# Peptides against a protein of PDB entry 5JXT, part 278

Target 1, 319 residues: chain A of PDB entry 5JXT
Amino acid sequence: SLLPKKEINVYIGMSEMQVKWYQKILEKDIDAVNGAGGKRESKTRLLNIVMQLRKCCNHPYLFEGAEPGPPYTTDEHLIYNAGKMVVLDKLLKRIQKQGSRVLIFSQMSRLLDILEDYCVFRGYKYCRIDGSTAHEDRIAAIDEYNKPGSDKFIFLLTTRAGGLGINLTTADIVILYDSDWNPQADLQAMDRAHRIGQTKQVVVYRFVTDNAIEEKVLERAAQKLRLDQLVIQQGRAQVAAKAAANKDELLSMIQHGAEKVFQTKGAFGTMAEKGSQLDDDDIDAILQAGETRTKELNARYEKLGIDDLQKFTSESAYE

## One batch from the design tools (peptide; made by RFdiffusion4, then SolubleMPNN)

Design b2_p29_7_s4 (from b2_p29_7, 10 letters changed)
Fold by OpenDDE base, seed 5:
Structure b2_p29_7_s4 (fold): chain B 319 residues (1-319), chain A 29 residues (1-29)
Amino acid sequence: as target 1 above (319 residues)
Amino acid sequence: RPSFAERFDPEEAEREDREEMERMLEELE
């Protein structure tokens, strides 16, 4: 029988470089961030800010001129300049020692390019699939990864390309490097490893930048997922699941953690204390804290009815 | 292999931003 998957949100502090870029993004459109545009502010302008903040949470090198140089070199700076990379680098070493194999999902193909550079730098053997990968090349990559005795440790996938019904049950670890805005896309990605033919306990690590927009993206995704589940269970028309985010919701998401980001001169949390020098005890502490916060997040939304879940109120998550 | 910065394509970056923003908009409607 297929074992239930274990899902853990891994809350990760920003690096010093991420804090600096996050500040710059907010400062560039400070009037919109402060809500000074009111009803006149375009939804598109707010969505652009959200997109830039999400890129910053993934890796600052997604911005032109962020990578240190010239000379430009792939080195340890690729890791320590992004909190998610610092945690990933330690976690992958543990996963490999355990004899596990890992799927890494992202929404951003350009982030997969950074992860390829990382894999080459660390000497990890990998496969890749994204939206641009030809059908024949997708089959070849899947077959190479799933081959008995395959030396491929990592599979890099965009969430949407990986969602296309493929079987990757030869992996037992899933890392969601970032989250889809639609929680169903992430579930479909997990189901590539958590499917009939899996013989191991599947563990899913969802990376979430702490004290940033990604916490609100996660909360909204969890709310939507619970609403979808309740609508199905109650036999109500799925039409109720269109939680149209209004401008005030987007503004609240952008403002989340912004004050603390502006007050911070360095990195956040464990990234400020240890940076790239995270040890095994630090990783265990991050995972344990993440497991606790994941249980708390799920427990908040499990208590809410359909009418409560249709209202995205940042406040209703705390009542 | 050239670094990520040496391979940086601003047009590709803008395209991906646009495509993801369109996906975000679809999920918010």
Scores: peptide ipSAE 0.674, ipTM 0.968, DockQ to the pose 0.659
Fold by OpenDDE base, seed 3:
Structure b2_p29_7_s4 (fold): chain B 319 residues (1-319), chain A 29 residues (1-29)
Amino acid sequence: as target 1 above (319 residues)
Amino acid sequence: RPSFAERFDPEEAEREDREEMERMLEELE
């Protein structure tokens, strides 16, 4: 029988470089961040800020002129300048030692380019699929990954491209490097490994930048998912209210953790304490803390009714 | 292999940002 998947949110502090870039993004449009635009503020302007903050949470090298150089080299800086990469680097080493194989999903193809550079730098053999991958090349990549005795350890996928009905049950670990705004897209990604033919316990690690926009993206996604589940259970098809985020919700998401980011001179959390020197115990602590916070998050939304879940105010999740 | 910075294409970056913002908008409407 297929074992239930284990899902763990992995809350990761920003690196010092991410904090600096996160500050720079907020400062660049500080009037919008402070809500000074009022009713005249465009939804598009707020979405642009959200997009830049999400890029920062993934990797600061997604911004022009962020990578140190010249000379430009792929080196340890690729890892230590992004909190998610520091955790990923340690986690992949553990996963490999366990004899597991891993799918890594992201919303951003350019992040997959960074992950390719990382794989080459660490000597990890990988496959890649994104939205630009030709159908024939996609089949070839899947077959190469799934073949008996495949030396491919990692499969890099964009969430949307990887969600397209493929079978990757030869992997037992799923890393969501970032989250889709639609929780169903992430579920579809997980279900590439968590499917008939899987023989191992599937474990899903969802990376979430702590004290940043991604926590609010996750909370909103969890709320939407619970709402969708309740609507299905109650047969109330009409209440599939698209969770229309208003401008105030987007503004609240942008503002989340911003004050603490502005006050921070270095890295956050475990990244401040250990930086790139995370050991196996530090990883276990991060995973345990993540498992606890995941249970707490789920328990919060499980108690809410449909009417409560339709209120997208961040405040309703704390009442 | 050239570094990520050496391969950086601002036009590609802007295109991907726009496409993701469009997806975000669709999920928020």
Scores: peptide ipSAE 0.679, ipTM 0.969, DockQ to the pose 0.658
Fold by OpenDDE base, seed 2:
Structure b2_p29_7_s4 (fold): chain B 319 residues (1-319), chain A 29 residues (1-29)
Amino acid sequence: as target 1 above (319 residues)
Amino acid sequence: RPSFAERFDPEEAEREDREEMERMLEELE
């Protein structure tokens, strides 16, 4: 029988460079961030801020002129300038030593370009599929990865392209580098490894930037997923109302962690204490803390009814 | 291999941002 998948949110602090860019993004639109635009602030402007903050949480090099140089090089700076890369770099070494194989999902194809540069730099053999990958090339990549005795360790996928019914049960580890706004897309990504034919315990690591917008994206996704489950269980198909995030919800998401970001002069959390010099004990501590917070998050939403879950209460960043 | 910065295409970046914002909007409607 297929073992239940283990899901762990991995809460990761921003690097010093991410903090600086996160501050810069908020400062550029400070009037919108403070709600000073009132009813005149467009939903589109708030969504643009959200998009920039999500890019910052993924990697600061997604912004023009962020990468240090000249000369421009693929080097250790690609890793230490992004908290998620620091954790990923240590985690992949562990995964490889365990004889596991890994799927890495992202919403951003340009982030996969950074991850390719990383794979080449570390000497990891990989496959890639995104939304631009031709059907034939997609089949070839899947077949190469799934081949008996394949030397391909990593499969890089955009979440949407990876969601299209493929079987990747030759992997037992799934990393969600970032989350989809639709939790069903992430579930579909996990189900590429967690499917009939899997012989190992599937473990899913969801990377979440701590004290940033991604925590609120995760909370909203968890709320939506629980609501979807309850609607299905109650046969109330009509109540699958997409919880339309209003402007106030988006604003509260943008404001979440903003004060702490402005007060921070360096990196966040373990990134401030250890930087890129995480050891195996530091990774174990991050994973254990993540497992605890994941259980707490799930327990919060399991107690809520449909009527409670329809109300997105974004607590302000000041609570 | 050129670095990520050497391959940086602002038009590609803006296109990807727009496409993701459209997906975000669809999930928020």
Scores: peptide ipSAE 0.677, ipTM 0.968, DockQ to the pose 0.654
Fold by OpenDDE base, seed 4:
Structure b2_p29_7_s4 (fold): chain B 319 residues (1-319), chain A 29 residues (1-29)
Amino acid sequence: as target 1 above (319 residues)
Amino acid sequence: RPSFAERFDPEEAEREDREEMERMLEELE
């Protein structure tokens, strides 16, 4: 029988470089961030801020002029300048030692380019599929990854390209490097490894930048998923009130953690204490804290009814 | 292999940002 998947949100602090870029993004449009545009603020302007903040949470090198140089080189700075990369680097070493194989999903193909540079730098053998990958090349990559005795450790995928019904049951670890705004897309990604033919327990690590916009993206996705489940169970398909995030919700998401980011000199959390010098105990602590917060998040939404879940208010979350 | 910075294409970056923002908008409607 297929074992239940274990899902863990991994809450990760920003690096010093990420904090600086996150501040710069907020400062560039500080009037919009402060709600000074009021009811006249465009949804598009807020979505642009959200997009830039999400890029910053993934990797600061997604911005022009962020990478240190010239000379430009692939080196340890690729890792220590992004909190998610620091955790990923340690986690992949553990995953490899335990004889597991890993799928890494992202929404951003340019982030996969950074992850390729990382794989080459660390000597990890990998496959890649994104939205631009030709059908024949997708088949070849899947077959190369799934073949008996494959030396490919990592599969890099965009979440949407991974959604295409492919079988990757030769992997037992899934890393969601970022989250889709639609929780169903992430579930479809997990189902590439968590499917008939899997012989191991699938573990899903969802990376979430702590004290940043990604916490609110995660909360919204969890709320939507629970709402969808309840609507299906109650047969009230018509009351799929799209929890359309209004402008005030987007603004609240942008403002989340912003004050603390502006007050921060250096990195956040464990990144401030150790930076790239994380040991195995630090990773265990991060994973344990993540498991606790994941249980708390799930328990919060399990108690809510349909009417409560239709209101994306920051307040309804704390009752 | 050139570094990520050496391969940086602003037009590609803007295209991907636009495509992701369109996807976000679809999920928010």
Scores: peptide ipSAE 0.677, ipTM 0.969, DockQ to the pose 0.661

Design b2_p29_8_s1 (from b2_p29_8, 16 letters changed)
Fold by OpenDDE base, seed 3:
Structure b2_p29_8_s1 (fold): chain B 319 residues (1-319), chain A 29 residues (1-29)
Amino acid sequence: as target 1 above (319 residues)
Amino acid sequence: SAQDLFEQRKRVEEEIAARKAAKAKEEAE
């Protein structure tokens, strides 16, 4: 019988470099961030700010001129300049020691390029699929990963490309390096490992940058998922959850944690205390704190009815 | 059972997909 998947949100502090770049993104559009643009502020401008902040949460090297060089050499700087990479690097060592295999999903193909450089630097054997991968190359990569006795430890996928009905039940760990705006895309990604033919407990680690826009992306995705589930269960097909964030919702998401980011000198949380020197006990503490916050987040939305979930999406338009 | 929860989840996901497909047809007509 297939065991239910375990889902854990892993809340990760920004590195010093991420804090500096996050500040620069907010400062560049400070009038929009402060709501001074009023009704004239374009939804497109706010969406662009959101996309830059999400890039910063993933890795600073997604920005032109952020990578140290020349020479452009892969070294420990690729890891310590991004909080998610510091946690990933420690977590992958643990996953490998336990004899597990891992799927890593991202929305950003350019982040998969950074993860390829990381895999080569650490000597991890991997497969890759994204939106540009040819059909024949996708089949070859899946077959190479799934073959008995495969030496491929990691599969790198874009969330949407991984959603295309493929079977990856030879992996038991799923890392969502970032979240989709559509929670169904992330569920479809998890279902690549969590399917008939899986023999192990599937564990999903969702990386979330703490005190940043990604917390609000996660909250919105969880709210939408609960609303979609309740609408189906009640047969109320007509309640189309407005899939796209309005301007005020986008502004609130951009403002989340911005004040604390401006006040911060250096890194956040465990990244400020230990940086790249995280040990196994620090990882256990991050995972335990993440499990607690995940239970609290789920418990907030489980108590809400359709009308309450709709009001939260509409009342954020009246304040 | 863990299997019953999985099957219930799959039914919900299939119903979501069917509604999205029906709405996409209605917007294309």
Scores: peptide ipSAE 0.000, ipTM 0.229, DockQ to the pose 0.049
Fold by OpenDDE base, seed 1:
Structure b2_p29_8_s1 (fold): chain B 319 residues (1-319), chain A 29 residues (1-29)
Amino acid sequence: as target 1 above (319 residues)
Amino acid sequence: SAQDLFEQRKRVEEEIAARKAAKAKEEAE
C-alpha cells in the first residue's frame, strides 16, 4: 500500500549576501514598500518587487553582477551565499547516504542552472527537465532516471514541467526549493514520487526562507488549499478563491520581515550562527523546528471557516 | 534490494544517534 507522504517545511535563514540583496531590493522601491504610493501604486510594480524578493530567497546569483568574478569559477561561494544551498548541500549528503533518490523542484529554470553547476561541483549525477525541454528529451531523461540501477541521484525539474503526469516513483525524497503560488502545482509535483508504484515512504521538504516574503507565499498557498478543500466539501462552487493577490495583500507580503531585514547585520538564524559549517545536528534541529512549525501552520488553517480563509489576514511588518 | 536500502537507512540513523550521544557526553564532562 502507498504510505501517506510526510511534508515538512524547512525554514532557512538568509545568508549575509541574501540579506544585503534583500535590503537593496527594498531600498530601491522604499516608497512602495512603505505604502507611500497609496492607491496610485501599480500592482505591476508590487508584483515585480515580489518577484525580485523571491529570486533573492532562492539565490543571489539570479541577479546580474552578483556572482563573484572574473574569473567566474564554481566554488564553495555558490553554496555559502545562499541559505537554501547550505541546507541543501548537507541534506543531499544525508539523503545519498540513506540510499534515497531525490527530485528537486523550482519555479525558476535559472535556479536549475545554478543547481546544475552545484551538481557538477559536488559530483552528483543528475537529470534535468524544464519548460524548454523537448518531448523526446523528457522521455529520455525520465527513462534514464527510472532505469534499474540508475546512477542518477538527483532529478532537477521546474514545478510546472514536473506537472505533466510523469512517473518518478524511483525517487522517495522531494525537495521543493521554492513554492508555487498555486498549491496544486506543488501537490502535482509531489505526486510524481507519491504515486502507485512507490515502495518507500515519500518525504517532502519544502524550503522556506525565514523572516522573508516566502513565509507569506506559503501562508497564502496554505489558505488557498484549505479554502479549495472546504469549497469542494460544502459544494459552494461560487466561492471564487481570489486567484490573484490584491495590492494590499502584495504590499503586506513585501513588508513581512522587512524591518528585521533592515536591522540585520550579517546572516539570519542558523546561517548567522554556523554559516556553511552546519553539522548533522544542526540539520536535525532545523528539520525538527520545521516539523513543529508545519503542524502549527496546518492547525491554524484547519480551525478557520470559509469566510475567515477568504480574508487575507496579513500581519504588517510592524505588528 | 529494498531490504539493503532499509538496512542502509538504519545504519545512518544509528550513526546520527551515536554522534548525538557522543556530543551529549562531551557537554556533560
Scores: peptide ipSAE 0.012, ipTM 0.334, DockQ to the pose 0.014
Fold by OpenDDE base, seed 5:
Structure b2_p29_8_s1 (fold): chain B 319 residues (1-319), chain A 29 residues (1-29)
Amino acid sequence: as target 1 above (319 residues)
Amino acid sequence: SAQDLFEQRKRVEEEIAARKAAKAKEEAE
């Protein structure tokens, strides 16, 4: 029988570089961030800020001129300049030691480029599929990964490309490096490993930048998922209509943690205390804290009815 | 059944995808 998947949100502090870039993004559009633009602030401008903040949460090298150089060499800076990479680097070592194989999903193909550089730098054998990957190359990558005795440890996928009906049950670990605004896209990604033919316990690690916009992306996704579940259970298909974040929601999401980001000198949380020197105990602490916060997040939305969820689901982030 | 829930989930996902595609057209216009 297929074992239930275990899902853990992994809350990760920003690196010093991420904090600096997050500050710069907010400062560049400070009038919009403070709501000073009022009704004149375009939804497009707020969505652009959200997108830049999400890029920052993923990796600062997604910005032009962020990578240190010349020389432009892949080194430990690729890891320590992004909190998610620091945690990923330690977690992958543990996963590999356990004899597990891992799917890594992102919304951003450009982040997969960084993850390829990381895989090469660490000597991890990988496959890649994104939205641009040709059909034949997708088949070849899937077959190479799924091959009995495959030496491919990591599969790098964009969440959308990974959603396309593929079977990756030869992996038992799923890392969502970022979250889709649509929780169903993330579930479809998980369902590549968590399906008929899986013989192991599937564990899903969802990376979430702490004290940043990604917490609000996650909260909104969790709310939407609960609403979708209740709508399915109650047969009320019409209720799913108002799914796009309004300006006020986008503004609230942008403002979340902004004050603390401006007040912070250096990195956040465990990244400030340990940086790249996270040990196995620090990872265990992060995972345990994440499991607790995941239970709390789920419990918050499990108690809400459709009407309560709808009051909080003013237009969700897809408009 | 688990299958009925899965099919209902797919229909909701398709409706959401169609709405996103329609909005992406409206923003491109």
Scores: peptide ipSAE 0.000, ipTM 0.220, DockQ to the pose 0.096
Fold by OpenDDE base, seed 2:
Structure b2_p29_8_s1 (fold): chain B 319 residues (1-319), chain A 29 residues (1-29)
Amino acid sequence: as target 1 above (319 residues)
Amino acid sequence: SAQDLFEQRKRVEEEIAARKAAKAKEEAE
């Protein structure tokens, strides 16, 4: 029988570089961030801010002129300048030692480019599929990854490309490097490893930048998923799930953690304490804290009814 | 399965979209 998947949100502090870039993004549009634009602030502008903040949470080198150079060399800076990369680098070493194989999903093909550079730098053998990958090349990459005795450790995928009914049950670890706004897209990505033919316990690590926009993306996704489950279970198809974030919801999401980001000099959390020098105990502590916060997040939404979930505007970012 | 939930959700979203379209049509008449 297929074992139930384990899902753990991994809450990761920003690097110093991420904090600086996050501040810069907020400062550039400070009037919009403060709600000073009022009714005139376009939903499009707020969506653009959200997208820039999500890029920052993934990797600062997603911005022009962020990468150190010339010379443009792949080095340890690729890792220590992004909190997610620091955790990923340690986690992949553990995963490899366990004889596991890993799927890494992102919404951003440009992040997969950074992850390719990282894989080459660390000597990890990988496959890649994104939205631009030809159908034949997708088949070839899947077959190369799934072949008996494959030396391919990592499969890099965009979440949408992973959604295409692919069987990747030769992997037992799934890393969601970022989250989709639609929790079903992430579930579909997980189901590439968590399917009939899987013989191992599938573990899903969802990376979430702590004290940032990604926490609110995750909360919204969890709320939506719970609402969907309740609507299906109760047959209440009449309950219009709010399909898209409104302006006030987007503004609240942007404001989440912004004050603390502005007050912060240097990195956040474990990244401030240890930087890139995380040990195995630090990783265990991050995973344990993540497991606890994951249970708390799920328990928060499990207690809510359909009406509560529909009315639930994320409480003010200030309580 | 997550796939079954996805397909069920898709149907619900399509029904919601159809109802919104019908209501928007009724409000435009």
Scores: peptide ipSAE 0.000, ipTM 0.225, DockQ to the pose 0.126; fails the geometry check

